# Peptides against a protein of PDB entry 5OK6: the designs that were tried, part 85

Target 1, 215 residues: chain A of PDB entry 5OK6
Amino acid sequence: ELPGLDSQWRQIENGESGRERPLRAGESWFLVEKHWYKQWEAYVQGGDQDSSTFPGCINNATLFQDEINWRLKEGLVEGEDYVLLPAAAWHYLVSWYGLEHGQPPIERKVIELPNIQKVEVYPVELLLVRHNDLGKSHTVQFSHTDSIGLVLRTARERFLVEPQEDTRLWAKNSEGSLDRLYDTHITVLDAALETGQLIIMETRKKDGTWPSAQL

## One batch from the design tools (peptide; made by RFdiffusion4, then SolubleMPNN)

Design b2_p18_6_s1 (from b2_p18_6, 6 letters changed)
Fold by OpenDDE base, seed 3:
Structure b2_p18_6_s1 (fold): chain B 215 residues (1-215), chain A 18 residues (1-18)
Amino acid sequence: as target 1 above (215 residues)
Amino acid sequence: SEDAAFAASVGPIRRTIL
C-alpha cells in the first residue's frame, strides 16, 4: 500500500533524505527519468490516489542506449532528462511503485572536486592498449578524481605486467598525436582525459631503452 | 618491427606534459 500523497511529497522533496539534500562524498545517488518523476509529482500533488495520473512503475528505459550493457545515453542533462535522488529516497520510490522488470537501477557516486561535490553520472571510460599491440584494447572505467597513477596501475594489472618491468602512459590527443602523461599524481580530470580516449601503456625494453625514443 | 607498427599506428609524438 502506498503512503499518503502528502507524506510521499514531503519524504522525497523536502525530507532529510530528499532530492535537495546536500551531497556527501562517497554516497550513492540514483537517476530517475524526468517524465516519470513529473508524473509522480502530478500524482501526489493532485491529492487523489485513484486519479489517472498514477505514474506506475519507475521506468528509466529512455535513459539507456542499450538493454544489454545498460549504458546511459550520451548528453543526458540533469533536470531535463533525469532527476537525482539520494539512496533513501530512491529506495522509497522503488518500494512504493516498483522498478520496471529486468531494468537495473542507475546508481552513481558523489565525488569530491576541488570546490564542489558532484554526482558523477558519466565516469570516464578509457581504452587501454599496449604500445606493441595497439589492436587489443581494454575498456576500463575511471572516476574523474582517479589519479593517472591508478590508471597506470590498472593498465599494468590488466596486461599482467611484472613488477620489475617499467611502464609509462601516453594519451592520444584530438590532433592524433601522443601526449605523455608524466605526472602520475594528477587526476583524470586534470589530464582532461575523455571517454573513448586511447591510452597507450609503453613498456621499457630489456636493454633499458624506450620504444618511443626511436620514433 | 613492433616499434615500426607503433610508429605507423599513432601520429607524431608531441610529448606534452599533462
Scores: peptide ipSAE 0.031, ipTM 0.724, DockQ to the pose 0.777
Fold by OpenDDE base, seed 4:
Structure b2_p18_6_s1 (fold): chain B 215 residues (1-215), chain A 18 residues (1-18)
Amino acid sequence: as target 1 above (215 residues)
Amino acid sequence: SEDAAFAASVGPIRRTIL
């Protein structure tokens, strides 16, 4: 059963789990398509539960690039294309109105950046490859706050690299050259890595030489 | 060789600017 309109407004906008509550690193937030949310606002502000302004089921279809991988369209803007809600608020709306059949929730994490918390709507999708097999990529999602060390460990795991094998990373830059990722303690953000960027894992040869020495 | 293919696929090698 739907709660009263005033109760809905308070829970979603002004409650402890409301839209304006402080961001906390590691928490999940959800995207809601802007037009649906505005329709909901009009409905609950109207004061008549039988109003023709009833928003219906949540439908985020316009935010998705496709219905196969459910990736977001590029260039979406908060406040223009979508609204961010904390998990509790999202779950309330879903319980009240439902979510379009077959459509997944758009869940994102709060990350800690210098002097600010932010919902990371666009995590970085990197294309991981081996130096000796550039045609076979593994797409892996990372936070901007993840370390290069994590990227390297992830690459080693995906490619089933043995513990005794020595590996290092290169990033293909916009100029087509390779930037060596020397410091594994810096973040994906610090390294300015971007979605779709090719990251090459180089494995040291048994003779102790690096393949890149021939470049 | 795999190394030659690697070399042909990329431009100059640079240091990461931190």
Scores: peptide ipSAE 0.029, ipTM 0.691, DockQ to the pose 0.670; fails the geometry check
Fold by OpenDDE base, seed 2:
Structure b2_p18_6_s1 (fold): chain B 215 residues (1-215), chain A 18 residues (1-18)
Amino acid sequence: as target 1 above (215 residues)
Amino acid sequence: SEDAAFAASVGPIRRTIL
């Protein structure tokens, strides 16, 4: 059963626990398609629970570019295409109105950037490859705040690298050359890595030499 | 060779990101 319209408004728009609450790193927020949200606002502000302005179930279809991997469309803008809600508010709306059958929730994490908290709507998708087999990539998603060390560990895991094997990373730059990711403690953001960028894992040879030494 | 394949993927400049 739907709560009273005023109660819905207060619960979702409340500055302490609703849409306007402060962002905190590590928390989950959810995207709601803007037109649905505006319809909901009109419904609850109208004061008539039996109104024809009832928004129906949450439908985020227009935010997705595909229904296979449920990838978001590129270039979506907060306040224009979607609204961000904290987990509690999202779950209330889903409980009251439902979510379109088959659609996953669009959950995103708050990340800590220099001098700002932000909901990371678009994590970085990197193409991980081995230096000797550039044609076989593994696409893996990372936060901008993830370390290069995590990227390296992930690459080693995906390629089933044995613990005794030494590896290092290179990023293919826009000029077609390789930038060595020397410091594994810097972030994906600090390294300026971008979605679709090729990251090459180099494995040290048994003779102790690096393949790149011949370059 | 593995080295040749790697070399073919790289331009003339190698930069270190610290």
Scores: peptide ipSAE 0.175, ipTM 0.831, DockQ to the pose 0.763
Fold by OpenDDE base, seed 1:
Structure b2_p18_6_s1 (fold): chain B 215 residues (1-215), chain A 18 residues (1-18)
Amino acid sequence: as target 1 above (215 residues)
Amino acid sequence: SEDAAFAASVGPIRRTIL
């Protein structure tokens, strides 16, 4: 059963626990397609539960680039294409109205940036490769707040590098050359790494030399 | 060689992030 319209509005828009609540790092928020949300707002503000403005099931179809991978379209803008709801509010709406069949929720995490919190709608997808096998990439998502050290550890894990093997990272830059990621303590954001960027893991040779020393 | 293939795949190496 649907709650009363005023109750729905207060539950979802409540400044303490609803859409307007402060962001907290590590919490999950969900995207809702803007037009659906506006329709819902019109419905609950109208005061008539039998109104023709009933929004129906949540449908985020326009936010997805495809229905196979369920990846977001590029360049979506908060407040224009979607709204963000905290997990509790999202789950209420799904409970009340349903979600389009087969369509996954669009869950994102709050991250802490310098002096602000933000829902990270677009994490960074990096293409991880080994220096000696550039044709075999592993696409891995990272937060902008993840360290280069985490990227390196992830690469080592994916390529089954033994603990005794020394490795380091290079990023292919816009000029097609390689920038070495020396500082493993800086973040993906600090390193200005971008989605689709090639990250090369170089493994030190048994003779103690680096393959890149010949370049 | 693997090193040659690596070398051919990229331009100049920079030792710092610009």
Scores: peptide ipSAE 0.208, ipTM 0.834, DockQ to the pose 0.621

Design b2_p18_6_s2 (from b2_p18_6, 5 letters changed)
Fold by OpenDDE base, seed 3:
Structure b2_p18_6_s2 (fold): chain B 215 residues (1-215), chain A 18 residues (1-18)
Amino acid sequence: as target 1 above (215 residues)
Amino acid sequence: SADEAFAASVGPIRRTIL
């Protein structure tokens, strides 16, 4: 059974777990499709539980580009395409109305940028490859706040690089050339890495020379 | 070789992101 309409409104919009609650680093927030949310608002503001404005189950279908990998469409905008709710508010709505069968929740994390907290709706998906096998890529997701060092460590792990082997990273830029990622302490954001970008792990040769230095 | 192909892809002028 649904709680009272006024109680729903207060809980989701103005409560301690409401939509406008301050962001905290590491917290989970959830996306709700904007049309559904507006329908819910109309329903609870109408004051009639039996009205035709009942929103039904939460359905985020229009936010997904596919129902296989459940990736978000590109270019979605907060306040236009979706709203963000803290975990508690999301769970309330799911409890009250349900979520479309088979559809996963769209959970995202709050990240801490230099001067602001933000829900990272679009983590960066990088294509990791080895310099000597460019045709075999591994897609790995990173936060904008992750270091290049983490990207390198992740690449080493995915390609089963032994600890004694030296490696370094290159990024393919928009001009089609390769930029060396020299500083491993900067973040993915600082390096301006983007989703779909090719990152090449170069492995040092046994003779101590780098493949890239051969020519 | 694969190494030579990679070296050629890098080119003579290498950019470094700091």
Scores: peptide ipSAE 0.358, ipTM 0.817, DockQ to the pose 0.532
Fold by OpenDDE base, seed 2:
Structure b2_p18_6_s2 (fold): chain B 215 residues (1-215), chain A 18 residues (1-18)
Amino acid sequence: as target 1 above (215 residues)
Amino acid sequence: SADEAFAASVGPIRRTIL
């Protein structure tokens, strides 16, 4: 059942625990389609719980580019296309109004970037391939804050690399050449890796030589 | 070979990202 309108507003938009609360790394936040949220605001600010301004269930349909993988449209802007809510506020709204049947929540994590916390709405999708089979890619999502080491471990897992096999990563750059990802301790962001970028896992040969070192 | 093709794709100038 819906709480009082003033109580709803205070719960969702209060600066301590609501929409305006500080971001903390690792926390989950949720996207709400902007028009729905504005309709909700109008409803609760109108002071009439029986008003025709009732927003109905949360419907984020316009934020998705597909209903198969539930990928977000590119180029969405906070405050224009969506509002970010902390988990508690999101769950309140869902409990009060419901979520459109079949739609998943749009959950995103707060990440720590240099000098700022940010909700990572668009993590990086990398195309992982083996050096000897560039045509078979595994698309894997990573945070900008994930290490190259994690990318390498993920690639090894996806390609079922045996523990004794040595591997290393290369990134295909904008010039079409390969940059070696030498330092596995830097982040995806530091390496300037982008969505759709090809990341090549090179496996050391049995003779101890690297394929890339072939004359 | 696939290895040779990969070696060729790396090119003469191999940038190392640190």
Scores: peptide ipSAE 0.357, ipTM 0.815, DockQ to the pose 0.525
Fold by OpenDDE base, seed 5:
Structure b2_p18_6_s2 (fold): chain B 215 residues (1-215), chain A 18 residues (1-18)
Amino acid sequence: as target 1 above (215 residues)
Amino acid sequence: SADEAFAASVGPIRRTIL
């Protein structure tokens, strides 16, 4: 059952727990397609619960580029294509109106950047490969705030590298050559890694030499 | 070998992202 229209508005559109609440790192926020949200606004502002402006189920179809992996379209803009709601507000709307059958929620995390919090709508998708098998990639999402060390640990886990094996990372650059990701303490953002970029995990040989040293 | 091919792709001039 739907609560009163004014109550709906207050629960979703407020500065303490709703759409206007401050961003906090680590919290989950959700995307809502802009047209649906505007329809909801019109409905609750109209004051007639039986109005023909009833928005129906939340439908984020236009935000997705595919319905297989449920990837977002590139270049979506907050306030134009979607609005961001904190978890509590999102769950209220879903409970009141439902979510279109088969669609997953679009959940994103707040990250801490230098001097700003941001909902990271587009995390970085890296293609992880081994130096000796470049054709077998694992696509993994990372935050811009994740360290290169985390990328390396993730690669080791995905490729089932044993703890005693030494590994390091290389990135394929725009010129087609390889740059070594030497500093594992910097972030994905600091390293300027981009979605779709090939990241190569090199494994040290049993004789203690690195494959890349074999020039 | 795969190792040799990788080494060749790195090249003699190695860049480091810091």
Scores: peptide ipSAE 0.359, ipTM 0.822, DockQ to the pose 0.549
Fold by OpenDDE base, seed 1:
Structure b2_p18_6_s2 (fold): chain B 215 residues (1-215), chain A 18 residues (1-18)
Amino acid sequence: as target 1 above (215 residues)
Amino acid sequence: SADEAFAASVGPIRRTIL
């Protein structure tokens, strides 16, 4: 059973626990397609539960690039293409109206950036490769707030590097050359790493030399 | 070798822009 229209509005738009509540790092928020949400707003503000403005099931289809991997389209803008709701509000809407069959929720995390919190709608997808096998990549998602150290650890894990082996990272730059990621304490954001960027893990040779030094 | 090929691909070595 649907709650009263005023109750729905207060529950979803409530400034303390609804759409307008402060962002808190680590919490989950969900994307709702803008047109559906506007339709819902019109419905609940109309005051007539039997109105022809009933929004129907939540349908985020226009936000997805395809229905196979369910990745978001590039360049979506909050307030234009979608709205963000905290988990509780999202779950209420899904409970009340349903979600389009087979369509996954679009869940994202709040991250802490310098002086602000933000829902990270687009995490960074990096292509991890080994220096001696550039043709075999592992695509891994990272938060902008993740450290380069985490990227390195992740690469080591994916390529089954032994603990005693020394490794370091390179990023392929826009000029086609490689930049060393010297500082492992800076974030993906600080390093300005981008989705689709090739990250090369170099493994030190047993003789103590680095492959990149062999010119 | 693969190592040599990688070395050649490095080009100018730059530090990450901070």
Scores: peptide ipSAE 0.275, ipTM 0.802, DockQ to the pose 0.506

Design b2_p18_6_s3 (from b2_p18_6, 6 letters changed)
Fold by OpenDDE base, seed 1:
Parts: sequence; C-alpha cells; structure tokens
Structure b2_p18_6_s3 (fold): chain B 215 residues (1-215), chain A 18 residues (1-18)
Amino acid sequence: as target 1 above (215 residues)
Amino acid sequence: SADAAFAASVGPIRRTIL
C-alpha cells in the first residue's frame, strides 16, 4: 500500500536518511532514471493521490546500453540522467511503485577517495591476459579504490597460478607500450587505469628469468 | 615462441611506474 504523499516525500527526500543524506563508504546506493524521479516528485508534491501525474513503475531502460548484459550507457550524469538514492529509499520506491519487469536494480557502492565520498557509478573494467596468451582475455571489474595488489591477486586466481609462481603486472599505455606496475599498494585510480585497458600478467620462468627481459 | 609473440603484440616496454 502506498503511504500518504507527504509521507513519501519525507521518507525519500529526508536529508538525514533520504536522498540528501551524507554518503558513507561501503553503503549501497541505487540509480533512478531522472524523468521518472521528477514525475514522482511532481506527483507527491501535487497532493492528489488520484492525479494524472502518477509515475507508474520505475523504468530505468534509458540508462542501459542493452537488455542483455544490463550495462550502463557511458557518460551518464547525476542530476541530469539519474538520481542516486540510498538503499532504504530505493527499496521503498520499489515496494510502492514497482520496478519494470525484467530490469535489474542499478546498485552501486560508495567509495572513499582521498577527500571525498562518491558513489562509484562506473567501476573500472580491465582486460586481464597472460603474457604468453594475449588472445585470451578475462574482463574483470575493479573499484578505483582497489589496489594493484588486488588486481594481481585476481589475475593469479583467474589464471590458476600456483602459489610458488612469481608474477607481475604490466599495463598497456596509450602509446601502445607497456608500463610496469611496480607498486602493488597504489590504487587503480593512482595508476590511472581505465576501462578497456589491457593488463598483462607476466609469469617468471622456472629458470628465474622474466620473459620481458628478452624484449 | 611465446616471448616473441609477446614482443610482437605489445611493442616496446617502458620499465616505469604509471
């Protein structure tokens, strides 16, 4: 059952627990298509539950590239294309109005950057490959706040590298050459890694030599 | 060899930190 219009407004827009509440690292927030949200605002501000301004089911279709992988379109802007709601507010709206059939929620996490919290709408999607099999890539998503060490561990796990095998990472740069990722403690953001970037895991030979030493 | 294919595919290496 739908609560009263004023109650809906307070629940969703309340600055302490709603849309305007402070971001907290690790929390889940959800994207809502802007036009739907504006329609909802108009509806609840109108004061008439029977108004023709009823927003209907939440429909985020315009935010997706496709209905197969449900990836977001590139270049979406908060406040223009979508609004961000904390999990509680999102779940209230879904319970009240429903979500378009078949659409997944667009859940994103708050990350802690050096001096700001941000909902990470676009995590970094890296193409992981082995130095000896460049044609077989594994696409993996990482937060900008994830360490290069995590990228390396993830690559090792994905390629089933044995614990005794030594590995290191290279990033293919914009010039087409390889940059060595020496410091595993810096973040994906610090390393300026980008979506679609090729990350090469090099495995040390049993003789103790590195394949790249011959290049 | 795998090393030769690596060299051919990725071009020159810069031993630097991003």
Scores: peptide ipSAE 0.116, ipTM 0.799, DockQ to the pose 0.688
Fold by OpenDDE base, seed 4:
Structure b2_p18_6_s3 (fold): chain B 215 residues (1-215), chain A 18 residues (1-18)
Amino acid sequence: as target 1 above (215 residues)
Amino acid sequence: SADAAFAASVGPIRRTIL
């Protein structure tokens, strides 16, 4: 059973679980397609439960690039294309109206940036490769707040690098050359890494030399 | 070799972007 219209409005827009609640690092928020949300607003603000403005099931179809990987379209803008809701509010809406068949929820995390908390709608997807096999990539998602050290550890794990093997990272830049990621303590954001960027893991040779030094 | 090809692709070595 649907709650009263005023109750719905209060639960979603106001209160401790509402859209305007403070962001907290690590919490999950969810995207809702803007037109659906506006339809819902019109419905609950109309004061008539039997109104023709009933929004129906949540449908985020227009936010996705495809229905295979369920990746978001590029360049979506908060307030124009979608609304962000905290987990509690999202789950209320889903329980009340349902989610379109087959669509996954669009869950994102709050991250802590230097001066602000933000829902990270677009985490960074890096293409991890080995220096000696550039054609075989592993796509891995990282937060902008993740360290380069984490990227390196992740690469080592994906490529099953033995603990005794020494490795380091390079990033292919916009000019087509490679920038060495010397400092593993800086973040993905600090290194200006972006989605689709090639990250090369170089493995030190048994003789102690680095492949890149052969120039 | 793969190593030589990689080395050739490096170009001017840049430090970590900060």
Scores: peptide ipSAE 0.241, ipTM 0.795, DockQ to the pose 0.527
Fold by OpenDDE base, seed 3:
Structure b2_p18_6_s3 (fold): chain B 215 residues (1-215), chain A 18 residues (1-18)
Amino acid sequence: as target 1 above (215 residues)
Amino acid sequence: SADAAFAASVGPIRRTIL
């Protein structure tokens, strides 16, 4: 059963716990397609629960580029294409109106950037490879706030590198050359890494030399 | 070798991201 229209509005739009509440790092927020949300706003502001303005079930279909992997379209803009709701508000709306059959929720995390909190709608997808086998790649998602150290640890895990093996990272830059990722404490954002960028894990040889220094 | 090919791709002097 649907709550009263005023109650719905207060629960979802309340500045303390609703859509406009402050972002907190690590929290989950959800995307809602803008037109549906505007329809809901019109419905609850209209004051008539029997109105023809009833929004129906949530349908985010227009936000997806595919219905197989459920990837978001590129270039979506908050306030134009979608709105962001905190987890509690999202779950209320889903419980009240339902979600389109078979469609997954679009969950994203709040990240802490140097001067602002932001919902990270588009995490960075890096292409991880080994220096000696460029044909075997792993695409892995990272937050802009993840460290290069985490990228390296993830690469080591994916390629089953033994603890005693020493490794380091290189990034293919826009000029097509390789830049060494020396400082593992900086973030993906600080290193200006982008989706689709090739990251090469170099493994130190048993003789103590690095492959990149052989010539 | 794969190592030699990689070394050739990098070159002796490369920018280090710090």
Scores: peptide ipSAE 0.239, ipTM 0.791, DockQ to the pose 0.492
Fold by OpenDDE base, seed 5:
Structure b2_p18_6_s3 (fold): chain B 215 residues (1-215), chain A 18 residues (1-18)
Amino acid sequence: as target 1 above (215 residues)
Amino acid sequence: SADAAFAASVGPIRRTIL
């Protein structure tokens, strides 16, 4: 099952298809815990397949803050806590060494920011609610590059809003009041929305009036 | 009402931040 050590190194550690390949928007990359990866490097560079440096199965346990939702710990740093591999390289390592029982892969997408590509390790989780039921939230993950329009469409879908019903968004700000998200073309990043922030979908009344205008 | 409570929570209306 395991290929030769030199073959493993060439497959994973190359600049065109491996760890050092250019980032391309929309591609999937995977996180690998740093210590495991360093152990693998030592193993394949050692030249002895029977060495005690055999890394065993991939174990990303230290990257997770919980084993229920499999959320990442905050503040993880590339090159210190984890390395990033493109999908092909990740799948090779999994096929060769396996993944710890029960752990999901940590898959992330490359996003296009102004003048830079980046693997988005920490997308934004928003709490979507309806204006008339603030206690019932839907947690939805968005990219920083997603538009406010997409957030609105997603909210409409989650709350089963019919096409003929008019809706708009508000964000609860740090002062406890509501900011109207007027421009639906700006991104989540531009709107400075943060994980855990409450986003309120207001639905227009049948009489054509908005609830927020009725004090 | 729920609508009234929501309206009261709006406070000063602010535009989307950039």
Scores: peptide ipSAE 0.236, ipTM 0.792, DockQ to the pose 0.488

Design b2_p18_6_s4 (from b2_p18_6, 7 letters changed)
Fold by OpenDDE base, seed 3:
Structure b2_p18_6_s4 (fold): chain B 215 residues (1-215), chain A 18 residues (1-18)
Amino acid sequence: as target 1 above (215 residues)
Amino acid sequence: SADAAFAASVGPISRTIY
């Protein structure tokens, strides 16, 4: 059942627990298409529950580039294309108005950057390959705040590398050459890795030499 | 060899990122 209009406004826009509450690292936030949200604002601020300004079901269709994999369009801007809501507020709105049939929620995580907290709308998608089989890739999403060590561990897991095997990472740069990702403690952001970038996992040979010695 | 194919496919080493 729909709460009163003032109650809806206070619940969603409350500065302590609503849209304007401080971001906390690790929390889930959700994207809401801007026009729908503005329609909702007009509805609840209008004071008439029977108004023609009723927003209907949440529909984020215009935020998606495809309705198969439900990938977001590139270049979306907060406040222009979408509004971010904390999980509780999102779930209230979905409960009250519903979500368009078959459409998944757009859930994103708050990350801690050096200077600010931010909802990471666009995680980095890396293309993971082995040095000896560049044709078999695994596309994996990482946070900008994830370490290179996590990327390496993920690659080892995806390629079923045994614990005794020694591995390291290379990134193919914009010039077409390889950058060695030596420091595994720096982040994806620090390494300036980008979506679609090829990351090569090199496995040490049984004789103790590295394949990259031939580069 | 797989090592030779790797060398031929990916080009030279540019730098080490620390």
Scores: peptide ipSAE 0.147, ipTM 0.827, DockQ to the pose 0.895
Fold by OpenDDE base, seed 4:
Structure b2_p18_6_s4 (fold): chain B 215 residues (1-215), chain A 18 residues (1-18)
Amino acid sequence: as target 1 above (215 residues)
Amino acid sequence: SADAAFAASVGPISRTIY
């Protein structure tokens, strides 16, 4: 049974627990396709529970570029293509209207940027490779707020690097040259890393020299 | 060698990010 229309509006739109609530770092928010949400708004604002404006099941199909990996289309804009709801509001809508069969929720995290909290709709997917095997990549997702140190540790883990082996990172830039990621304390954002970017883990040779010395 | 292949596959060192 659906709650009353006014109750639905209050639960989803109120400033304390709804769409307009303050963002808090680490919390989960969910994307809802804009046209569906507008249809829902029209329905609950119409005041007639039996109106023809009933929105039906939530369907985010137009936000996905594929139904295999369920990746988002590039260039989606908040307020134009989708709205963001906190977890509680999302779960209310799903319980009331359902979610399209087989379609996963689009969950994203709030991150803390220097002067603002933001839902990170597009976390960074990096292609991690070893310097001696550039053709074998591991795609790993990172937040813009993650440190280069975390990227390095993740790379070492994925490639099963022994603790005694010394490693460092390079990023292949848009010009095709290499940027050395020297400071491991800066963030992915600080290093201006972007999705699809190749990150090369270089392993120091047993003689103490670096393979990159030949560059 | 793997090192030579690495050198051939990328451009020069552009910068160091500190």
Scores: peptide ipSAE 0.199, ipTM 0.834, DockQ to the pose 0.920
Fold by OpenDDE base, seed 5:
Structure b2_p18_6_s4 (fold): chain B 215 residues (1-215), chain A 18 residues (1-18)
Amino acid sequence: as target 1 above (215 residues)
Amino acid sequence: SADAAFAASVGPISRTIY
């Protein structure tokens, strides 16, 4: 079932389809806990398939802050806490060694930023609310590269807003005041929106006035 | 009203982000 050790090393570490391959926007990459990966490296470089250095099943438990929502711990660093592998390489390792029972893969997407491609390990998690019900939030993940327009469309969909209803977005800032997200063409990154930030969808009143006119 | 609650629950308009 397991390939030869040299074959495993070449399959995972090569620059064309393995760990060192170029990042391409939209592709899926996977996180592997660093200690497991280092153990695997030691195993395959050791030259003995029956070695006691066998890494066992992939176990990313230390990367998760909870095993309910399988949310990643904050502040994890590539090369220190985890290694990134392209989908093909990840699936090879899983097929060879298995993944810890019940543990989901940690899949992330490559995004295109102005000057670089990167694996977006931490997408932005926004709290979407309606202006007239601030206590009921929908938590939704967005890429930093998603437009404010997508955030608005997503909010409209989540709150079942009819096409004829006019809506717009506000972000509650750190001072507790509202920043109007006027330009829907800029990205979440451009707007400097942060995880946990409250995004308020305002719906225009039937009389044609905006609730925020009272502010 | 819901509008009054909205107005009371947040600070003033700070700025417009473009």
Scores: peptide ipSAE 0.068, ipTM 0.794, DockQ to the pose 0.924
Fold by OpenDDE base, seed 1:
Formats: sequence, structure tokens, C-alpha cells
Structure b2_p18_6_s4 (fold): chain B 215 residues (1-215), chain A 18 residues (1-18)
Amino acid sequence: as target 1 above (215 residues)
Amino acid sequence: SADAAFAASVGPISRTIY
């Protein structure tokens, strides 16, 4: 059963878990398709629960590029294509109106940048490969705030590298050459890594030489 | 060799180091 219209408005817009509350790093926020949300606003502001402006169930279909992997379309803009809601607000709306059958929620995390918090709608998806087997890639998602060290550790784990083996990363740049990711303390953002970018894990040879020495 | 294949496939190394 739906709460009173004024109660809905206060809870979603002005409550402790309202849309306009400050972002906090690590929190989960959810995307809601803009037109649905505007319809909801019109409904609750209208003051008539039986109004023809009833928004129906939440349907984010237009935000997805496919219904297999449920990937977001590229280039979506906050305030134009979607609104962001805190987890509590999202769950209220879902409980009141439902979510389109089979459609997953679009959950994203707040990340901390130097002088701003941001909901990371588009994390970076990297293609991890080994230098000696470039044809076998592992696609892994990273935050822009994740360190290169985490990328390296993740690559080592995925390729089952032994602890005693020494490894390092290369990124294939836009010019087709390789940039070495030397500093493992910088972030994915600092390294300007992008979705779809090839990241090559090089493993040091037993003789102490690097395969890249002959490049 | 795998190393030769690597060299042939990835091209030159950039001077940019992050």
C-alpha cells in the first residue's frame, strides 16, 4: 500500500535519506530513469492518489544498452537521463511502486575524489592479459579511485601467479604503444585508464630478465 | 617464442611512465 502523497514527497526529497542529502564515500546510490521520476513527482505533488498521473512500476529499460548483461548506455547524464537516490529512498520507491520484472537495480557507489564526492556511474572496465598470451583476456571492473596496485594484485590473482613471481603492468595507449604503470600507488584515474583499455601483466623470467627487454 | 610474439604484437614502448 502506498503512503500518503505528502509523506512520499518528504521521505524521498527532504528526508534523512532524501535525494538531496550529502554524498558520503562508500554509500550505495541507485539510478532512476528521469521520466519515471518526473512522473512520480507530478503524481505526489498533485494531491490525488487516484490521479491518472500514477507513475506505475519503476522501469529503467531506456538506460540499458542490453538486457543480457544489463550494461548502461554510454553518455547518460544526471538530471537529464536519470536521477540518483540513496539506498533507503530507492528501496522505498521499489516497495511502493515495484521494479519492472526481471530488471536489476542500477546500484553505484560514492567515491571520494580530491575535493568532491561523486557517484561513480561508469566504473572502468579493463581488459587484463598476460604478455605471453594476449588472446586470453579477463575483463575486470575497477573504480577510478582504485590503485594500480589493486589492478596488479587482481591480475596476479586471475592468472594464478605464484607469490615468488615478479610482475608489472603495461597499458596500451591510444597511439598503440605501451606505457609502463610504474607507480602502484596512483589511481586508475591518475593513470588515465579507460574502459576497454588493454592492460598487460608482464612476468619476470626465471633468469631475471624481462620479456619486454626485447621490445 | 612467447617473448617474440609479445614484441611483435604490442609494438614499441612509450617513454611515458606512470
Scores: peptide ipSAE 0.040, ipTM 0.750, DockQ to the pose 0.755

